# Peptides against a protein of PDB entry 4XPM: the designs that were tried, part 67

Target 1, 160 residues: chain A of PDB entry 4XPM
Amino acid sequence: VMLHSKNVKGFLENTLKPYDLHSVDFKTSSLQSSMIITATNGGILSYATSNNDVPKNSINEINSVNNLKMMSLLIKDKWSEDENDTEEQHSNSCYPVEIDSFKTKIYTYEMEDLHTCVAQIPNSDLLLLFIAEGSFPYGLLVIKIERAMRELTDLFGYKL
Target 2, 67 residues: chain B of PDB entry 4XPM
Amino acid sequence: DIKGTIAFDTHGNVIESTGVGSQRIEDIGDLSKVTLDAEGFAQVQGDSLLVHLYKRNDITLAVYTSA

## One batch from the design tools (peptide; made by RFdiffusion4, then SolubleMPNN)

Design b2_p14_8_s3 (from b2_p14_8, 6 letters changed)
Fold by OpenDDE base, seed 4:
Structure b2_p14_8_s3 (fold): chain B 160 residues (1-160), chain C 67 residues (1-67), chain A 14 residues (1-14)
Amino acid sequence: as target 1 above (160 residues)
Amino acid sequence: as target 2 above (67 residues)
Amino acid sequence: SMRDLLIKLHDELE
């Protein structure tokens, strides 16, 4: 089944859901944001955010979207730099992974007090980006984005 | 009997933590160096707590108990 | 046993 814009949006919304363990007392917050952005310019193709008390089409919503755009650009720039830096690719913030014979890397970045995670969709011009609160552990964030990436096979090889 | 837990990956990053484990994230450095048996288990006495380790598929789980 | 518990908890992580 091909991914359409609405399907992608719904997918990203589902990624926002918190991680809840039942055997131990552990539950995360929802992700703040989940986005698919361009690796070239950091442009947002699709995004989902946790529900806030922000009316639609309000100035506050516009500012929120602008903030996402800014974060997207910043993370894209950092990602681009790291992709050209062999030393950064061997840090604890870089996870080389293979999904169905396709190779990609997952990077974790601290953005102010937020925990972020970004990965190139294999062989594509797209990045998947998760933004979470500082209480969201990086190891879990990596697992979450890897599992999400495995569900985006329709976007593998996507070129702009 | 569980006082807390820590789960972490091969990079030393936390996956989850509960109870006393949430206050002992700094233990990951030492726990990651512990030699596990053939089945992936180990026990380490640390301070007043016993740490039970189990590693599988690049995820290490540490369970803290009093004994 | 403790080992069984560890396995159970670990299974939930995967």
Scores: peptide ipSAE 0.746, ipTM 0.946, DockQ to the pose 0.908
Fold by OpenDDE base, seed 1:
Structure b2_p14_8_s3 (fold): chain B 160 residues (1-160), chain C 67 residues (1-67), chain A 14 residues (1-14)
Amino acid sequence: as target 1 above (160 residues)
Amino acid sequence: as target 2 above (67 residues)
Amino acid sequence: SMRDLLIKLHDELE
């Protein structure tokens, strides 16, 4: 089944759900945001946010969207720099991973008080980006985004 | 009997923490250096608590108990 | 046993 825009939106919304361990008393907060952006310009192709209390087309919503646009651009720029820096690729913030024989990298970035994680969808011009609260542990964030990418095989190799 | 837990990856980043484990994140550095047996287990005494370790697939789980 | 518990908890993480 091909992923259409509405399906991608729904998928991203599902990624917002908190991680809940049932055997121990551990549950995360929901992700603040989940996005698919272009690796070239940092443009948002699809996004989901846990802040659904803002009326549509309100000034507050516009400000929130603008904030996401700003963050996506900043993270894209940092990602681009790191992809051209061998030292950064070997840092503790970079996780080389392989999904179905496709190689990619997961990067963790601190953005003010937020924990973020970004990864290129394998062989594509797209990035998957998670934004979480500072209490969301990076190790779990990495696992979460890797699992999410495994469900986006339809976007592997996607070129703009 | 369990006082807390910590799970962490090969980068030393936390995956989860509970109980006293949430207050002992600094233990990860030392725990990551512990030699495990052939099955991936170890026990380490630390600050009046016993730490039970299990590592598999690049994820280390530490469980803190009194004994 | 403790080992069984560790395995169980670890399985939930994966």
Scores: peptide ipSAE 0.748, ipTM 0.946, DockQ to the pose 0.868
Fold by OpenDDE base, seed 3:
Structure b2_p14_8_s3 (fold): chain B 160 residues (1-160), chain C 67 residues (1-67), chain A 14 residues (1-14)
Amino acid sequence: as target 1 above (160 residues)
Amino acid sequence: as target 2 above (67 residues)
Amino acid sequence: SMRDLLIKLHDELE
């Protein structure tokens, strides 16, 4: 099935769902945000947030979107720096992964009190970005984004 | 009787933690160095708790029990 | 057994 903008939005919404183990008493919070952004400028192509209880076109919604734009830009900049730094690529915050013979890297970043992770969609000009609360374990966050990436094969090789 | 659990990846980052495991995240450093048997299992006696280890596909699970 | 339980719990993680 082809991923269109509508499908991408729904996909990102689905990634927000908490991780719930049934065999043990473990359940995470929902992701705060899930986004697809441009690797070049950090522009948001699609996004989903767990806190949608704001009136549409309200000042609060605008501020929320602006905050996402700022975080997106900051994370993109740090990602870009790390992609040009071999030492950072070998740090404990970098997870090299291979999906269907396509290579990419998952980076974990602590942004203030939030836990984030970002990964370039293979061979594309796009980044997938997850933002979670500080209580969300990084190891699980990495697993989530890797599995999500495997569902975005239609975006592999996407160029702006 | 399970007192808690910790699951962690090869980077030592937590995947999940429950019960006493949530208070023993610092154990990951030592647990990651434990030699596992051919099937991926090990047991480590730590303090008053027994730690049961199982590793597969780069994920290590630690289960804490009283015995 | 404990090993079976470990496998079961680990399977849920994957």
Scores: peptide ipSAE 0.747, ipTM 0.946, DockQ to the pose 0.897
Fold by OpenDDE base, seed 2:
Structure b2_p14_8_s3 (fold): chain B 160 residues (1-160), chain C 67 residues (1-67), chain A 14 residues (1-14)
Amino acid sequence: as target 1 above (160 residues)
Amino acid sequence: as target 2 above (67 residues)
Amino acid sequence: SMRDLLIKLHDELE
């Protein structure tokens, strides 16, 4: 079944939920944002944010969206650079992964005081992007985005 | 009798930390070098705490106890 | 045992 736009939005909203361990006293904050962007231009195709208390059509909402656009573009640019840099691909900030025989990479990037990670949806022109607070550990962020990627098989091979 | 925990990946990045483990993130460097037994377990004495290690599927879990 | 506990905790991470 093909993912519709509303299904993608709902999926991204679900990724915002915090990670809560039961056996130990550990619980993360919600992700700040979750996005699917184009690998070519960094354009936002779909997004979810934990803010959601900003009035619709307000100047604050517009500013928030513009900020997401800015971040997505910056991360896309760095991702593009790293995809053409063998040294960066062997750093601790790059996680090669394989999902159902499809290979991709997860990159972690520090964006000011935020922890981010981005991964190309296998064989597609799309990137999945998570933005979290600095308290969100990178190791867990990587696990989170990998698991999310496994749920996006309908987008594997998607070309613009 | 758990005083804290740390879980980390093969890159040395934290997955989770609790209790005293949250204050001992710097231990990851040494813990990652510990030789594990055939089942993936080890114990390391660190100052006043005993660290119990278990690694499986590239995730290492460290549990800190007093004994 | 401690080993059982470690396995249990580790299982939750996966």
Scores: peptide ipSAE 0.745, ipTM 0.945, DockQ to the pose 0.874

Design b2_p14_8_s4 (from b2_p14_8, 4 letters changed)
Fold by OpenDDE base, seed 5:
Structure b2_p14_8_s4 (fold): chain B 160 residues (1-160), chain C 67 residues (1-67), chain A 14 residues (1-14)
Amino acid sequence: as target 1 above (160 residues)
Amino acid sequence: as target 2 above (67 residues)
Amino acid sequence: SMRDYLKELHDSLE
C-alpha cells in the first residue's frame, strides 16, 4: 500500500511511542518529535510531536513549529556537511546501515539538551528525523530510526 | 540478585540501562575491551559488583550482580 | 542460568 500524506503522519505519530523493555525496568520517554524533511532545504514535509495539548493557531503552537523548522534546518545542514566529509562519515556519530540492499547512514546529533538522529531514506531526497530528550540513549535512538526506516520502503527512491 | 543492566552498541552508545547500570555508564569503555569466550560471554569483577557480559549481533549486554 | 537469562534479555533487545 502506498504511503500517502495521512498515512505518513500516522506513521510518524506511532514512532513517538516510548520504548518499553518489559524484561527489565526500562522505559524511555516518548520522542519529542518525528519528522520527514527534505534533504535539499530541510523543509518539513510531515511531522508529529508528543505534546499535542497546544491549541491550534496559538502562539505556543507557532513557536513550537518554528522551533521544529529551525532544528530541521540545522540538522539538515549538519547532515549535508557530514555527507561531504569523509572523516565525519567514519566518526562515532555515523552508523552506516543497509536495508534490503539499500545503503544509508544514520547520524546522531546533540541539539542543546536534546538527542537527535537523522537518516536519509534510501535513494531519496528525504530525511527521517527523530528528536528526543537528553535522557533517551543514542544507541536505542539509532535502533529505533533504523527499524522505522524499514517500514518506509514506499519512500525509497523518492525524488523531489 | 541482579542490581542493574547496561546494553550498548559497537560505538559505545547506550541502548538501555537499569539500576546500578544507569550509574555506571562510564564502565562501557572498559567493558567493550573485555575478551569474550566463543559463545560471547564473559565475567568481570568491577568494584563491588560482578558484571556478566554477553555480546551478540554487535550489541553487548552487561548485567550487574552482587555475586 | 545466568547465561540463559542473558540470552533471553538480549533477545528482547533485538
Scores: peptide ipSAE 0.733, ipTM 0.943, DockQ to the pose 0.907
Fold by OpenDDE base, seed 3:
Structure b2_p14_8_s4 (fold): chain B 160 residues (1-160), chain C 67 residues (1-67), chain A 14 residues (1-14)
Amino acid sequence: as target 1 above (160 residues)
Amino acid sequence: as target 2 above (67 residues)
Amino acid sequence: SMRDYLKELHDSLE
């Protein structure tokens, strides 16, 4: 079964939902954004944002999209650098993981006051990218993106 | 008499925190070094609070109580 | 017991 663009969009929107631990008084904010970007040039293939109160086709919407483009490019560049740096791959900001025998790495990056997490979809030219507020714990962000990655098996091995 | 909680991963990054745990994130460094029993449990006395630890599947949970 | 509570709470994290 092929994962269509509209299905990907809906999937990304679902990842925005906050984590709510009912057994204790713990609840996160929604993710600011969730994206699938190209590993080659950081181009956005699909995205979702929690702030949808901006009028469509407004200058504010355009600016927000441009900001996402900028962040995606910057994170892609950092990811590319780290993938070519053995020391960075052994830092506490790198989580090697294996999903159904496919290996990938999850990186956490602080971007200004935001907490971000990025991972290459296994054997693909695609990256999954989460952007959250600074109050969102990194450990939880990593768990969130790993679980999300497990639902994207249709994109494993995707080449541009 | 639970006063708070902290959950953290093997990298020392927070997964969740509540109550007094949210103000004691710095404890993770020491808590990560505590020797656990065969079932993954430990207790650590810290200042006026008792910390109950449980680790399983690379996630450590700390619960703070008064006793 | 406290151990049971810890296990239950840990289960909620996984």
Scores: peptide ipSAE 0.734, ipTM 0.943, DockQ to the pose 0.912
Fold by OpenDDE base, seed 1:
Structure b2_p14_8_s4 (fold): chain B 160 residues (1-160), chain C 67 residues (1-67), chain A 14 residues (1-14)
Amino acid sequence: as target 1 above (160 residues)
Amino acid sequence: as target 2 above (67 residues)
Amino acid sequence: SMRDYLKELHDSLE
């Protein structure tokens, strides 16, 4: 099934769901945000947030969106730098992965008190970005974004 | 009998933690160096707790018990 | 057994 804008939004909303390990007493919080952004400019193509208590078109919503824009730009810039830095690609913050013979990398970044991870959708001009609370383990965040990436095959090779 | 758990990846990053495991994240460094048997299991005696290890597919699981 | 539990719990992580 081809991914359309509405479908992508719904997909991102689903990624917000907390991880609940039923076998043991372990459950995460929901992701704060999930986004697809451009690798070139850090522009947000689609996003979802767990904070839906803000009225539409309110000043608080605008501020929230602006915060996401700033965050996406900062992470994109860091990602771009790391993609051009061999040392950073060999750090513990970089996870090389392969999905259906397509290679990409997952990077983890601490942004203030938040835990984030970002990955280039294979062979595309797009990045998938997760933002979580500091209590969200990085190892789990990486697994989460990798699994999400496997569901975005329609975006593989997407060029702007 | 189970007092807690830790799961971590090959980068030493936590995947999940429960119980006393949440307070023993610092153990990951040492646990990652433990030699496992052919099936991926090991046991390590820690500070008053026994750690049961199992690694498969780049994920190590540690379960803490009293004995 | 403990080994069975470890395998079961590990399966839940994958």
Scores: peptide ipSAE 0.732, ipTM 0.943, DockQ to the pose 0.876
Fold by OpenDDE base, seed 4:
Structure b2_p14_8_s4 (fold): chain B 160 residues (1-160), chain C 67 residues (1-67), chain A 14 residues (1-14)
Amino acid sequence: as target 1 above (160 residues)
Amino acid sequence: as target 2 above (67 residues)
Amino acid sequence: SMRDYLKELHDSLE
């Protein structure tokens, strides 16, 4: 089944939902942003962001989008560097994972006061990127993005 | 009585924390070095709290109790 | 038991 742009957008919006562990008193905030970007240039193909009081088509909205573009580029650059650095791939910031026999890596990056994680969609030219507040634990963020990526099998092998 | 919890992965990164566990994230370094039994359990006496450990599938859970 | 509780709580994380 082919994923349409609207389906991808909806998927990303669903990833924004906070994690609520009902067995204990633990609940996270919503993700700030969730994106699919190109691994080559860091271009945003699809994104979702938590609702904030920003009017549509306003200057503030444009600025927020521009900020996402900037962050995506920065994270893509870090990811690219790490993918070419054996030492970085063995750091605590790198999680090798396997999904249905496809191998990929999840990286965690501190971006100012934000917690981020990024992973290449297996065999594709695409990266999945989560941006959360600093209160969102990295370990949970990694689990979240891994589980999300398992739902994106239609994008495995996607080439630009 | 349970005073708090910490769950962390093999990289030492937090998955969740509650209660006193949220204030003792620095314990992860020491807790990760604790030898577990064949079933994945251990108990470690802390300063004033007893820590109950359980590890399975690369996730370690620590539960803090008074006894 | 505490062990049972630990297992139960751990299950909620997976």
Scores: peptide ipSAE 0.734, ipTM 0.943, DockQ to the pose 0.921

## One batch from the design tools (peptide; made by RFdiffusion4, then SolubleMPNN)

Design b2_p15_1_s1 (from b2_p15_1, 5 letters changed)
Fold by OpenDDE base, seed 4:
Structure b2_p15_1_s1 (fold): chain B 160 residues (1-160), chain C 67 residues (1-67), chain A 15 residues (1-15)
Amino acid sequence: as target 1 above (160 residues)
Amino acid sequence: as target 2 above (67 residues)
Amino acid sequence: SLDEFIKEGLDAIAS
């Protein structure tokens, strides 16, 4: 299935859904946001947010989008630094993973009171980024983004 | 008589927690050092609770019980 | 899945 822009948006919106376990009484909140950004400049190619209470074309919407742009840039910068730091790649905040014989890394970053994780889509110039509340466990966030990335094979090898 | 649970990964990061487990996240450090048997199980006596450990595919489940 | 793993562990511990 070909991933068009609207398909990517819908995919990201679907990742916002809470993680609900049934074996135990455990359910997370929705992700605050889910984004695909460029690894080069942190530019947002597609995004979804759970906060839809902001009127369209309002100043508040503009501010929220600007906040996402700021966060994406900051996380991209941290990711870039860690990709060039051997010690950081061996910390508890870095998860080497392999998807369909492609190797990538998942990083977790605390952004103020938020829990975030980011991963390079294999062999691409793109990053997948999840932003959640502080109550969202990092271990589960990593699992969530890995599972999501496995569904983005159409973007593997995507170069800008 | 399960009092709570904690699931965590090899990095010591929480995957899920319930009940008393949510108040004992600091136990992960010690629990991660416990030697498991060939089947991936172990038991550790806590303060007043018994902790049952099960590990498979790099995920550890800790179950807190009264006995 | 994660849910299946937890259920597997709970069942094993209960036995």
Scores: peptide ipSAE 0.747, ipTM 0.951, DockQ to the pose 0.801
Fold by OpenDDE base, seed 5:
Structure b2_p15_1_s1 (fold): chain B 160 residues (1-160), chain C 67 residues (1-67), chain A 15 residues (1-15)
Amino acid sequence: as target 1 above (160 residues)
Amino acid sequence: as target 2 above (67 residues)
Amino acid sequence: SLDEFIKEGLDAIAS
């Protein structure tokens, strides 16, 4: 299956949906944002956001997109630093995972009052990035991004 | 008699919380140190509530009950 | 799944 740009956008939009448990009375909020960015310079290749109340091409939308660009760059920089830091890779903020024999890491980062989670798509120059409210538990956010990444096998090994 | 729940991973991070469990996230530190039986179960008496523990595949579920 | 795990634990604890 070929994952085209519009398919990626739709995929990211689906990741925004709340996590709803039925065994217990627990349901999260929607993700604030979901993005695929470059590991090289933090450029946004595709993104989805739950905040769709702002008119398109308005100054407010431009500002919100600029905010996402800034966050993606900051998170990419932190990720790059941690990938070269053995101590950070053994902290509670790093989850080594294996998907179909491909190894990668999931990192959690506090961004002001937001909970973020980022992971390198295996063997690729791409990062998957989730941004959630502070009420979204980190443990569940990690589970969510791992399962989402398992659906991106078409991007495994993608090089810029 | 379930008053709440907490599920957490091996990093001590919350996966879910309900009821009184949402107000007892600080219990994870102590609960993570509890010795489980061969089936992955344990019970811990805490103040007025009893905490039931179940762990499997690196996820721990804590269930708070009145008895 | 996570739901199945939680249900499994709840059922066992209730027993």
Scores: peptide ipSAE 0.746, ipTM 0.951, DockQ to the pose 0.823
Fold by OpenDDE base, seed 2:
Structure b2_p15_1_s1 (fold): chain B 160 residues (1-160), chain C 67 residues (1-67), chain A 15 residues (1-15)
Amino acid sequence: as target 1 above (160 residues)
Amino acid sequence: as target 2 above (67 residues)
Amino acid sequence: SLDEFIKEGLDAIAS
């Protein structure tokens, strides 16, 4: 099954939805952004953002897109460094996980006042990246990205 | 009478927090060291509140009660 | 699910 760009965009938009528990009175904010980027250069292949109330071709839109590009590049660089650092892979910011017999790692990174989470899509040249407000708990962010990644099996093994 | 909750993972990262639990995130350090029984339960007296612990599948739930 | 886990714990603690 091929995951078309239209389907990927819709998938990422769905990941933005807040996490709402009913057993206890707990509900998160929406994710600020959700992205699929290249592991090689941090290039954005697809993205979704909660703040879509920006006029097209406006300075605010340009700044928003540029900010995403900057963050994706920075996180890709940090991820790449950590993938070659055994100490970082054993920190509390790294979660080794296995999905359908594929092994990958989930990393959490504090970026300014934002909580971010990134993971390599198994056996691929792609990274899944979540950006949330500082109020979004890291433990839940990890759970969220792991479960989201389980729905991206069509991208497993994707090579550029 | 539940006063709050904290759920956290094996890395000590918060999953959720409510009520007084939201103000007691620093308790995770000590709570993570508590020995649980065979069913995954424990109780810890914390100041005036009682903390009930339940752990399963690498997630710990802490429930704060007055008694 | 996470919600089910929390509910499970709350029910057990309440008993």
Scores: peptide ipSAE 0.747, ipTM 0.951, DockQ to the pose 0.805
Fold by OpenDDE base, seed 3:
Formats: C-alpha cells, sequence, structure tokens
Structure b2_p15_1_s1 (fold): chain B 160 residues (1-160), chain C 67 residues (1-67), chain A 15 residues (1-15)
C-alpha cells in the first residue's frame, strides 16, 4: 500500500492508542505524540497528538505545536550525537534492530517527566518519534516503535 | 494465587507489570541473572513470595505467587 | 504476540 500524507497521519494516530493486554490486567495510557521528523534538521513532516481537545487556531494549539517542534529538535540533536558516539550505542538505552535486512537503532530518552523513543527509519533521512508519559514502560515503548517501523516500509530509503 | 507479574527485556527495561510486580521492579536486576532450564523456566524464592520465571525470545516473564 | 507469550507462560507455570 502506498503511503500518502493522509495515510501517514492516520498511521501515526493509530500508534497513539493504548497498549491493552488481556492475559494480565495491564493497559497503558495513550501516547502523547507520534511524529515523523527529518534526521537532518528535526523538522516535523507528520505528527499526531492525543490532545485533540484544543480548539483549532487557538493560542494553545500554536503553543502545543511549537512545543513539539522544540522537542523534536532536541531529540534529533541527541540522536545525532549518539549516532557518533560508540559508547552511547552500546548503552542500555540503545536497541540495535534489523528489519527486512535493514539495520537501525532504537534509542530511549527521558525528557523531563516524559518517556521518549526514537528510531531512524531504515536507510532514510527520517526518524520515527514516540512521546509518552513517564508511566509508559520503556521496554514496551521499544516494542511498540519497532513494530510500527515494520509497517513503514514505503519510507525505507527515503532521502530528502 | 498470582500476586503480580513483571515482563522485562534483555536491557532490564519493563514491558509490563501488575500487582506486587509493579512494586518490585528492582528485582529485575537479580532475576535477569537467574539460570533457566532447557525449557526457559526457573523458580526463585523472593522474600515471602515465590517467583516463577519464563523466558522466550528475549522476553522474561516473572510471576509472583504465595506458594 | 506479547499477549500470547504471557498467556503461554502463565499456563505453563500454573500446570
Amino acid sequence: as target 1 above (160 residues)
Amino acid sequence: as target 2 above (67 residues)
Amino acid sequence: SLDEFIKEGLDAIAS
């Protein structure tokens, strides 16, 4: 299936949904945000947020978007630094993974009280970024983002 | 008889936790070092609770029981 | 899946 802008947006919106287990009584909160950003400048290409109650064109909406821009830039910078740091790549916050013969890395970052997870879409200039509350377990966040990336094969190799 | 659970990955990060498991996240460090049998099982006495371990595909499940 | 794994473990431990 070809990914269009609307398809990507809808995909990201679906990633916001809580993870609900039935074998045990465990259910997460929704992700706060899910984004695809550029690895070069941290620019947001597409995003979804669980806070949809903000009126359109309101000051609060503008501030929320600006906050996302700030976070994406900060995380991109941290990711860029880690990609050039051997020790960081061998830390417990880095998960090397392989998807369809493509290698990439998943990084977990704590930002204030938030749990974040970022990964380069294989062989692309794009990053997938999840932002969750501090109650969202990192191990599950990693599983979530890995499985999400497996659904973004159309973006593999995407160059700006 | 299940008092709680913890599931964690090879990095020691939590995947899920329930019941008393949510209050025993610090046990992951020790539980990750336990030698499992050929089928991926083990039992560890953790204070007053018995911890049952099951590992497969780099995920470990810890189940806390009273006996 | 993760849910299936947990169920598998719980069933095995209960047996």
Scores: peptide ipSAE 0.746, ipTM 0.951, DockQ to the pose 0.792

